# Peptides against a protein of PDB entry 5HOI, part 298

Target 1, 351 residues: chain A of PDB entry 5HOI
Amino acid sequence: FRYMPFSPAGTPFGFTDRRYLTMNEVGYVSTVKNSEQYSITVSFFDVGRFREYHFEDLFGYDLCFLNEKGTLFGQSKTGQIQYRPHDSIHSNWTKIIPLQAGERITSVAATPVRVIVGTSLGYFRSFNQFGVPFAVEKTSPIVALTAQNYRVFSVHYSQFHGLSYSLSELGTSSKRYYKRECPLPMSLPNINSDMKKDANLDYYNFNPMGIKSLFFSSYGDPCIFGSDNTLLLLSKWRSPEESKWLPILDSNMEIWKMSGGKETTDIHVWPLALAYDTLNCILVKGKHIWPEFPLPLPSEMEIRMPVFVKSKLLEENKAILNKKNEIGADTEAEEGEEDKEIQIPVSMAAE

## One batch from the design tools (peptide; made by RFdiffusion4, then SolubleMPNN)

Design b1_p27_6_s1 (from b1_p27_6, 13 letters changed)
Fold by OpenDDE base, seed 1:
Structure b1_p27_6_s1 (fold): chain B 351 residues (1-351), chain A 27 residues (1-27)
Amino acid sequence: as target 1 above (351 residues)
Amino acid sequence: DLPEWLFASSEEERKERRERFKKLLNS
């Protein structure tokens, strides 16, 4: 296992000279290799709210976090971070994070009020939006970070304990934990089954944890989207004893259902954000599980719990079709059986 | 108990989202 730099919904270079450093509901950050330097572009989905901007990156930033006020960049090996406000009112700032020998910045997060840096040795470093440090804490090795306002969702990895998570609030005076290094019930990528395709191996080498993204929902609940393409939501996190991870969407099941029960291997959901009751995502078509260039427009996928078994749904849909045919109901014959959405029977929708 | 907000959208809004997504799947 290697600690790799993680950014929410970041993509590998693959065989190209370009990748997405991060993407979310605000926009997307791309980087292009140009000899020994990189050209970074910060693009926005709301083109009326923010102007796209570019800059030359001489450091090779491999970490990024985009929010509504600015973009945080990081270099995992050198420890350099840069914050770039989207407005021209606030100045850019750069800082070097002190790293020990072999230590890497594994993730960065930024809100309008906080900057967070996590490392492979479990150093959790917090700053204000101006790069003034608050604290340094030693935790289990950090593999992913996201933040909303004062709240931080951190994912930790131990070779002995697997994945854990913390949920904390970075107040003015102290860090409060809502959850501290609790077990994270996320499936890790299965190297033996899934890595038969070279593209999956490339992605695994880029992101060994298979965390495609993590974010806070619009309601402030921690969300994580793993390699199994399941969206997990942390429910009731304010009540430590009642808190649980809920599988609120199996994106593969939803694609399968909407495709009329076709097994598709070339359609993938790439998560951006959870906005109310919908996953904001990129629908990826092709060989790679990640979006290529140009970036497709974001799509909304409905949240649905993975309570259904494909075989049962197919059997029941066949039984419904057979009954309709026996009753002589004009099945409009022109839409091929293959293009009909798999209907959830009312009996199963009530369970 | 699922969060109530998971059901905040109307059935009409849900249907429209599904139809948009299906069109995008089939495009």
Scores: peptide ipSAE 0.329, ipTM 0.863, DockQ to the pose 0.859
Fold by OpenDDE base, seed 4:
Structure b1_p27_6_s1 (fold): chain B 351 residues (1-351), chain A 27 residues (1-27)
Amino acid sequence: as target 1 above (351 residues)
Amino acid sequence: DLPEWLFASSEEERKERRERFKKLLNS
């Protein structure tokens, strides 16, 4: 296992000279290799609210976090970080994070009020939006970070204990934990089954944890989207004893339903954000499980708990079709029957 | 014990979202 730099919804280069450093509901950050340099572009989905900007990257930033106020960049090996406000009124700042031998920055996060740096040795470094340090804490090795306002969702990895998570609030005077290094019930990528496709191996080498993204919902709940394409939401996190991960969406199941029960291996959901009761995502069509260039427009996927078994749904849909045929409704075999969404029977929807 | 917000959208809004997404799947 190797600690790799993680950014929310970041993509590998693959066979290209370009990749997305990060993407979310605000926009997307791309980097292009230009010989010994990189050109970074910060693009926004709301082009009326924000102006796209670009700059030359001499450092090879491999970490990124985008928010509504600015973009945080990081270089995993050198420890360099840069914060770039979207507004020209505020100055950019650069800082070097001290790294030990072999230590890497594994993830960075930024909110309008906090900057967070996590490392492969479990150093958790907090700053304000101006790069003024608050604290350094040592945790289990950090593999992913996201933040909203003062809250930080961190994912940790131990070779002995697997995945864990923390949820903390970075006040002005102290860090509060809501959850501290609790087990994260997320499946790791299965090397033996999934790595039969070269594209999956490339993605695994880029992101061995299989965490496609993590974010806070619009309601401030931690969300994680793993290699299994299931969106997990941490519910009741304010009550540590009641806190549970809810599988709120199986994106493969939803694609399967919407495709009329066809097995699709070339359609993938790429998570951006959870906006209310919808997953904001990129619908990826093609060989890669990640979005290529140009970036498709974001889509909204309805959240549904994966409570249904495919076989039962197919049996019940067949039974419904057979009953319609017995009632002498000339269901003209409209050639479009193959494209009908698998309906959930009302009996199953009430469970 | 599901979050109430999971049900915040109307059935009509949900239907429209599914139809838009389905149209995009089939495109």
Scores: peptide ipSAE 0.333, ipTM 0.865, DockQ to the pose 0.844
Fold by OpenDDE base, seed 3:
Structure b1_p27_6_s1 (fold): chain B 351 residues (1-351), chain A 27 residues (1-27)
Amino acid sequence: as target 1 above (351 residues)
Amino acid sequence: DLPEWLFASSEEERKERRERFKKLLNS
């Protein structure tokens, strides 16, 4: 295992000279390798809200976090970070994070009020939006970070205990924990099963934890989307004893239902955000599980609890079709049998 | 035991979202 730089919904270069450093509901950050330099572009989905901008990157930023006020960049090996406000009224700032021998910045996050840096040795560094430091804390090794306002969702990795998470609030005077290094019930990528395709190996080498993204929902709940393509939401996190991870979407199951029960290996959901009751995502078509260039328009996927078994749904849908055919009920319009969404029978929806 | 906000949208809005997403899947 190697600690790799993580950014929410970041993509590998693969065999190309370009990748997405990060993407979310605000926009996407791309980098293009031009010999010894990189050109970074910050693009927005709401083209009326912000103007796209680009700059030359002399450092090779491999970490990024985009929010509604600015973009945080980081270089995992050198410890350099840069914050670039989207508004030209506010100045860019650069800082060097001190790293020990072999230490890497593994993740960065930024809100309009906080900047957070996490490392492979478990150094958690907090700053204000102007790069003024608040604190340095030693935690378990940090593999992913996201933040909303004053709240930070951190994912930790231990070789002995696997994945854990923390949920904290970064006040001006102190850090409060709602959750501190609690077990994270997310499946890690299985090298033996998933690595049959070269594209999966490339992605695993880029992101060994398989965390495609993590974010806060529009309601401020921590969300994580793993290699299993399941969206987990942390519910009741204000009550430490009542807090639960809810699997609110199996994106593979939803694709399977909407495709009429076709097993597709070339359609993938790439998570951006949870907006109310919908997953904002990129629908990826092709060999790679990640978006290529140009970026497709974002889509909304309805969230649904994965309570159904594919085999049972197929059997019941066949039984419904057979009954309709026996009753001589006019098969409504010739939408080919293969393009019908798998319906959940009312009998199963009540269980 | 699910948050009620997970179901805050109308059934009509949900149907429209599913239909839009289905069209995109099949395109």
Scores: peptide ipSAE 0.329, ipTM 0.863, DockQ to the pose 0.858
Fold by OpenDDE base, seed 5:
Structure b1_p27_6_s1 (fold): chain B 351 residues (1-351), chain A 27 residues (1-27)
Amino acid sequence: as target 1 above (351 residues)
Amino acid sequence: DLPEWLFASSEEERKERRERFKKLLNS
C-alpha cells in the first residue's frame, strides 16, 4: 500500500500536463507542468471578490487547500508547506515540516485561524495562520483533512481496521475531540469491478481511498463524498452516542431520475461543497469521472435520501403514463418520451 | 429525524433547480 497526497476534489494529470490541485465553493487551484517547473493558478468563482493570480512552483506542490482568506500548498515528499493569503496586505510564509524516512505529508488544511498538516505516520501538526506551531500529536495514519474555523475533520487509515474518522476542535490552549478514530462507514473502491476501464485505474492510482472530497456543510457538519458517489453527512456529532452518518444524496440515482431513467456512464457529479440543502458540484460529461479543462461552471444538485428503488419508480411511472393515455389527457407531445424526468409518485414520497 | 435544514428550500426553488440541472444534462 502507498500513501498518496490528498487534496479536496483534486484531479489527476492523467495523460495531460495539467490538473486541479483542489477545488471547493471558493474556487479552484490548477497546476501545469512546464518542463522542470510547474505553474500554479489560483482562480475564484466570484470574480468580483478576488483576483486570479499565478506563480511559478519550483517545488512541485502536490497538496493544496483553498479557503476564503488564503491558499495552503504542500509538497508531500520534502515536507515544504507555503501559505499564500489572497490579500496582499498579509505576507506569504514557508515552512519545512520535519519528516522521518519514508514519511509523507498526506493531507493539509487551512482556515483563517489554523493550519493543519497530517502525515502517513499519523503525525497531526497544528499551527496558527502565521505558521506558529501549537502541538504535534501521534494518531493513526492520516489520509485526508478538512477544516472550518477551529474544527478539523480527519480521515485515518489502518491496514487492519480500514477507515476511521476524527472530529476535533483546536482551541487556543487544547485540542478537544468530539469523535476520536471512530469507524467510517464508507466503501473503498472496488478494484476488480471498476478497474475494467483504464480511466478508473488512473484515478485509483491517484486516489486509492476513492474520497473525491470532504468538507464542512454551511451548518458545520462533516461531509464526505466517496467513490460510490454518495454524499455522507455526520449528524448529531455533539452527542457522541447519537452521532450517525446519513446518506443524504446518491448522485448516480439523481442523474438517473433527471435523465428519464437512462443508464449512463459518461455523466458524473464532482462535489465542491454542501450549501444549505444543495450540493454545489461540477457536472462532468465525458470519459473521465473528474472535470477537465476548462472547468465547467458549478451547478446545484438537490439533496435527497436514497430511499427509492429504480425498478419500483420505473413501474409506477409506466403506470402513471398508461393512466394519462387512457384518460385522453393531452400529453403535451413536444417533449419526446425519452427526455421525461422520472417523477416520484406522491404515494411513494409520503413513505 | 433528518436535519430540518434538508427541507429549507421551497418547492418552487427545488423545481427551478431541477429544471436548470435537467437542461444542463440534456445540453
Scores: peptide ipSAE 0.333, ipTM 0.866, DockQ to the pose 0.833

Design b1_p27_6_s2 (from b1_p27_6, 11 letters changed)
Fold by OpenDDE base, seed 2:
Structure b1_p27_6_s2 (fold): chain B 351 residues (1-351), chain A 27 residues (1-27)
Amino acid sequence: as target 1 above (351 residues)
Amino acid sequence: DLPSYLFSRSEEERAERRKRFLKLLNS
């Protein structure tokens, strides 16, 4: 296993000179390789609120986190980090994170009030938005980070225990844990089954954990979207004994339903954020499971617990089709696209 | 049971979002 730099919804270069370093509901950060340097562009979905900007990157930043106030960049090998406010009123700052031999920065996160750095040796480093350090903690190896305000969601990996997670709050005086290195019930990519497609191998080499993204919901619940294309939400995290992961969306199941029960192998959900009851995402069409250039407009997918079994839905649809055929009403009802909609019973949306 | 706050939007808004999503899938 090799620790790779993780950024939320980051994409590989593949066979191209460009990739997305990160993307979320705020925008997307792209990097283009120009010989020995990189050109970074920070783009926004709300063009009225933010101005797109670019700069030359001589360091080769491979870590990124975008928020509403700025962008954090990191270089996994050198330990260099840079914070760039979107507003020119605030100065950019740089810092070198001290790394041990073979240590890598594996993930970075930034909020308007905190900067967090996680490493392959499990060093958790916290700073304010100006790069003033608060603390250094030793944890299990960190593979992914996200943060909202003062809260941090961290994913850890152990060769012996697999994936775990922590949920913490970085106050002014102390770190509080709501969850500390608890088991994360997320499936890892299956190398033997999924690697038959070259595109899956390229993505696996970029992201061996298969964590496409992690974020906090608009309500401040930790969310993770794995290689199984299932959105997990941590419910009741304030009550340690009542806290549970909820599979709130199987995106493969939803695409299957929306396609009228067709196996679509060329449509992929790329997660951005959870806003209320909707996954903000990029719909990707093609062989690659990640968005290419130019970035498609974001889409909204309604969350639905995977209560339905595909076999049962297929049987019910066959039964409906057979009943429609037995009712020999020669109504030339135009075979409008509407007749192919699997009516999801409204009642099961509330359970 | 999903947290009730996750279902805060009207059925009409949900139906419109589904329709937009379907249109984009089929485009």
Scores: peptide ipSAE 0.113, ipTM 0.777, DockQ to the pose 0.804
Fold by OpenDDE base, seed 4:
Structure b1_p27_6_s2 (fold): chain B 351 residues (1-351), chain A 27 residues (1-27)
Amino acid sequence: as target 1 above (351 residues)
Amino acid sequence: DLPSYLFSRSEEERAERRKRFLKLLNS
């Protein structure tokens, strides 16, 4: 296993000179390979609120986190980080994170009040928005980070124990844990089944954990979207005993339902954020499971717990069709090719 | 083109769905 730099909804280069370093509800950060340098562009979905900006990257930033106030960049191998406020009022700052031999920055996160750096050796480094350090903590190896305000959601990996997560709050004087290295019930990518397509191998090499993104919901709940295309939400995290991961959306099931039960192998959900009851996402059409250039407009997908088994829905629809055919056999009513949308019973969506 | 049914439409439906979601989270 190799620790790779993770950024929320980051994409691989693939066969292109371009990729997204990160994307979320605020916008998207792209990088373009030039011969000896990179050109980074920070773009926003709300073009009225923010101005797009670009700069030359001589360091080859491979980590990024975008928020409403600025963009954090990191270089996984050198340990360099840079914070760039969107507003020109605040100065950019650069810092080198000390790394041991073979250590990598695996993830970075930034809020308007905190900067967080996680490493492959489990160093958790916290800073304020001006790059002033608070603390260094040793944890299990960090593979992903996200943050909202003072809260940090971290994903950890152990070769022996698999995935775990922590939920912490970074106060001024102390770190509080709500959850500390608890088991994360997320499936890892299955190399044998999913990698039959070269495009999936490229993505696996870029992101071996298959974590497409992680974020906090608009309500401040940790969310993770894995390789299984299921959105998990951490419910009741304030009560340690009651805390549970809820599969609030099976995006493959929703695409299947919305397509009228057609197998669509060319439509993919790329997660951005959870706003209330809607997953903000990029709907990707094509060979790659990630968005290409230009970036499609964000879509909203309603969250629904996947209570339905495809087999039962197909059996029920066959039974409804058979009943309609038995009733319709006595009336010579014209066979209009009505596109038979799979009617999902409303009753099963509410239980 | 991606089908238009992939887009959520009304604020009222969003408010009801938010209430259902909050019930589910608190259940």
Scores: peptide ipSAE 0.027, ipTM 0.612, DockQ to the pose 0.047
Fold by OpenDDE base, seed 5:
Structure b1_p27_6_s2 (fold): chain B 351 residues (1-351), chain A 27 residues (1-27)
Amino acid sequence: as target 1 above (351 residues)
Amino acid sequence: DLPSYLFSRSEEERAERRKRFLKLLNS
């Protein structure tokens, strides 16, 4: 197994010279190969609040985290990190993270108050927003990080134990754990079923854990979106014994419902953030499961527990159609009726 | 049941968002 650099909603190069390093609700960071160097662009969805900016990358940054105050970059092999505030009032800073032989930075995260670096050997390094170190902790190997304010959600991998997660708070004087290396009930990518398409193999080689993104919700709950296209939310994490992962959206099921029960193999959800009851996402059309260039506008998908079975919904819809035909209701298929969403009973939408 | 705090928006706003999403799927 090889630890790969992970960034939230990052995309592979594929057969192109460009990719997204990261994207979320704030914006997206792209990189383009220009001979021996890279050209990085930091773009924003709220063009009134932030100005797009560009710089030349001589280091080949392969890690990125974007927040409302700045962008953190990292180079997985060299250990170089750079923080770039969006506001020109604050200075950029660069630091080298000491790495052992074969160690890689696997993930980075940044908030307005904290910078976090995780490694393939399980070194968890914390800094303030100015790059001043707080502590170094040895954990299980880190494969993904996200952070909000003082809270950090980390995903760990062991060959013996599989996936685990931690939820911690980085105060001024100490680290508090709400959860420490607890089992993560997320499925790993199935190499045998999904690898029939070369594009899926390219994505697996880029991201072998299949974690498309992880973030905190608007309410501060840890969220993860895996290769199964299911959004998991950690509920009741303040009560250690009551904490559970909730599958709050099956995006494949939701696309299927919205398509009137048509099998769509060319539409994919790319997760950005969870805002209240809606997943902010990019709708991807085509052969690749990730967005290409230019980036489509973000879409909103309503969260719903995956309580419905496709077979039952198809049987119920057939029964409704047969009843309409028996009642002699004019089957003037208005050309607009082919786009009728499978009406989910309102009672089942609340469960 | 999903945590009640996740459902912060009106049913009308949810219906409008679904309608917009459907238009984007069919475009």
Scores: peptide ipSAE 0.190, ipTM 0.811, DockQ to the pose 0.759
Fold by OpenDDE base, seed 3:
Structure b1_p27_6_s2 (fold): chain B 351 residues (1-351), chain A 27 residues (1-27)
Amino acid sequence: as target 1 above (351 residues)
Amino acid sequence: DLPSYLFSRSEEERAERRKRFLKLLNS
């Protein structure tokens, strides 16, 4: 296992000279290789609110976090970080994070009020938005970070214990834990099953944890989207004893339903954010599970608990179709695009 | 059960979003 730099919804280069460093509900950051340097572009979905900008990257930034106020960049090996406000009012700042031999920055996060750096040795470094340090804490090895306002969701990895998570709040004087290195019930990528396709191997080499993204919901709940394409939401995190992970969306199941029960191997959900009851995502068509260039427009997928079994739904739909055929109801009901959804039987809605 | 606060939008708005998503899947 190797600790790789993680950024939310970041994509590999693959066989191309370009990739997305990160993407979320605000926008997307791309980088293009240009011989000895990179050209970085920060693009926004709300083109009326923000102006796209670009710059030359001489450092080879491989970490990125985008928020509504700026973009944080990091170089995993050198420890260099740069914060670039989207406005021209605030200055860019650069800092070098001290790294031990073999240590890597594994993830960075930024909010309008905090900057967080996590490392492969479990150094958790906190700063204000101006790069003034608050603290250094030693945790289990950090593999992913996200943050909203003062809250930080961190994912940790141990060879012995697998994945764990922490949820903390970064005050001015102290770090408060709501959850501290608790087990994360997310499945790791299955090397034996998933590696049958070269594209999956390329993605695994880029992101061995299979964490496609992590974010806070619009309500401030920690969310994670793993290699199983299930969106997990941490419910009741304010009550540590009552806190539980909810599988609020199986995106493969939803694609299957929406496709009329067809097995689709070329359609993938790429997660951006959870806004209320909808997953903002990119629908990816093709060989790769990640979006290519140009970036498709974001889509909205409604969250639903995965309570249904595909086989049972197919059997019940066949039984309904057979009954309709027996009744001779040639109701050419205009099969609206809504009738292409696999009908959820009322019997299964009560479980 | 999902937390009720997640369903803060109207059923009509949710139906329209589902319809838009279905169009994109079938495109």
Scores: peptide ipSAE 0.156, ipTM 0.800, DockQ to the pose 0.743; fails the geometry check

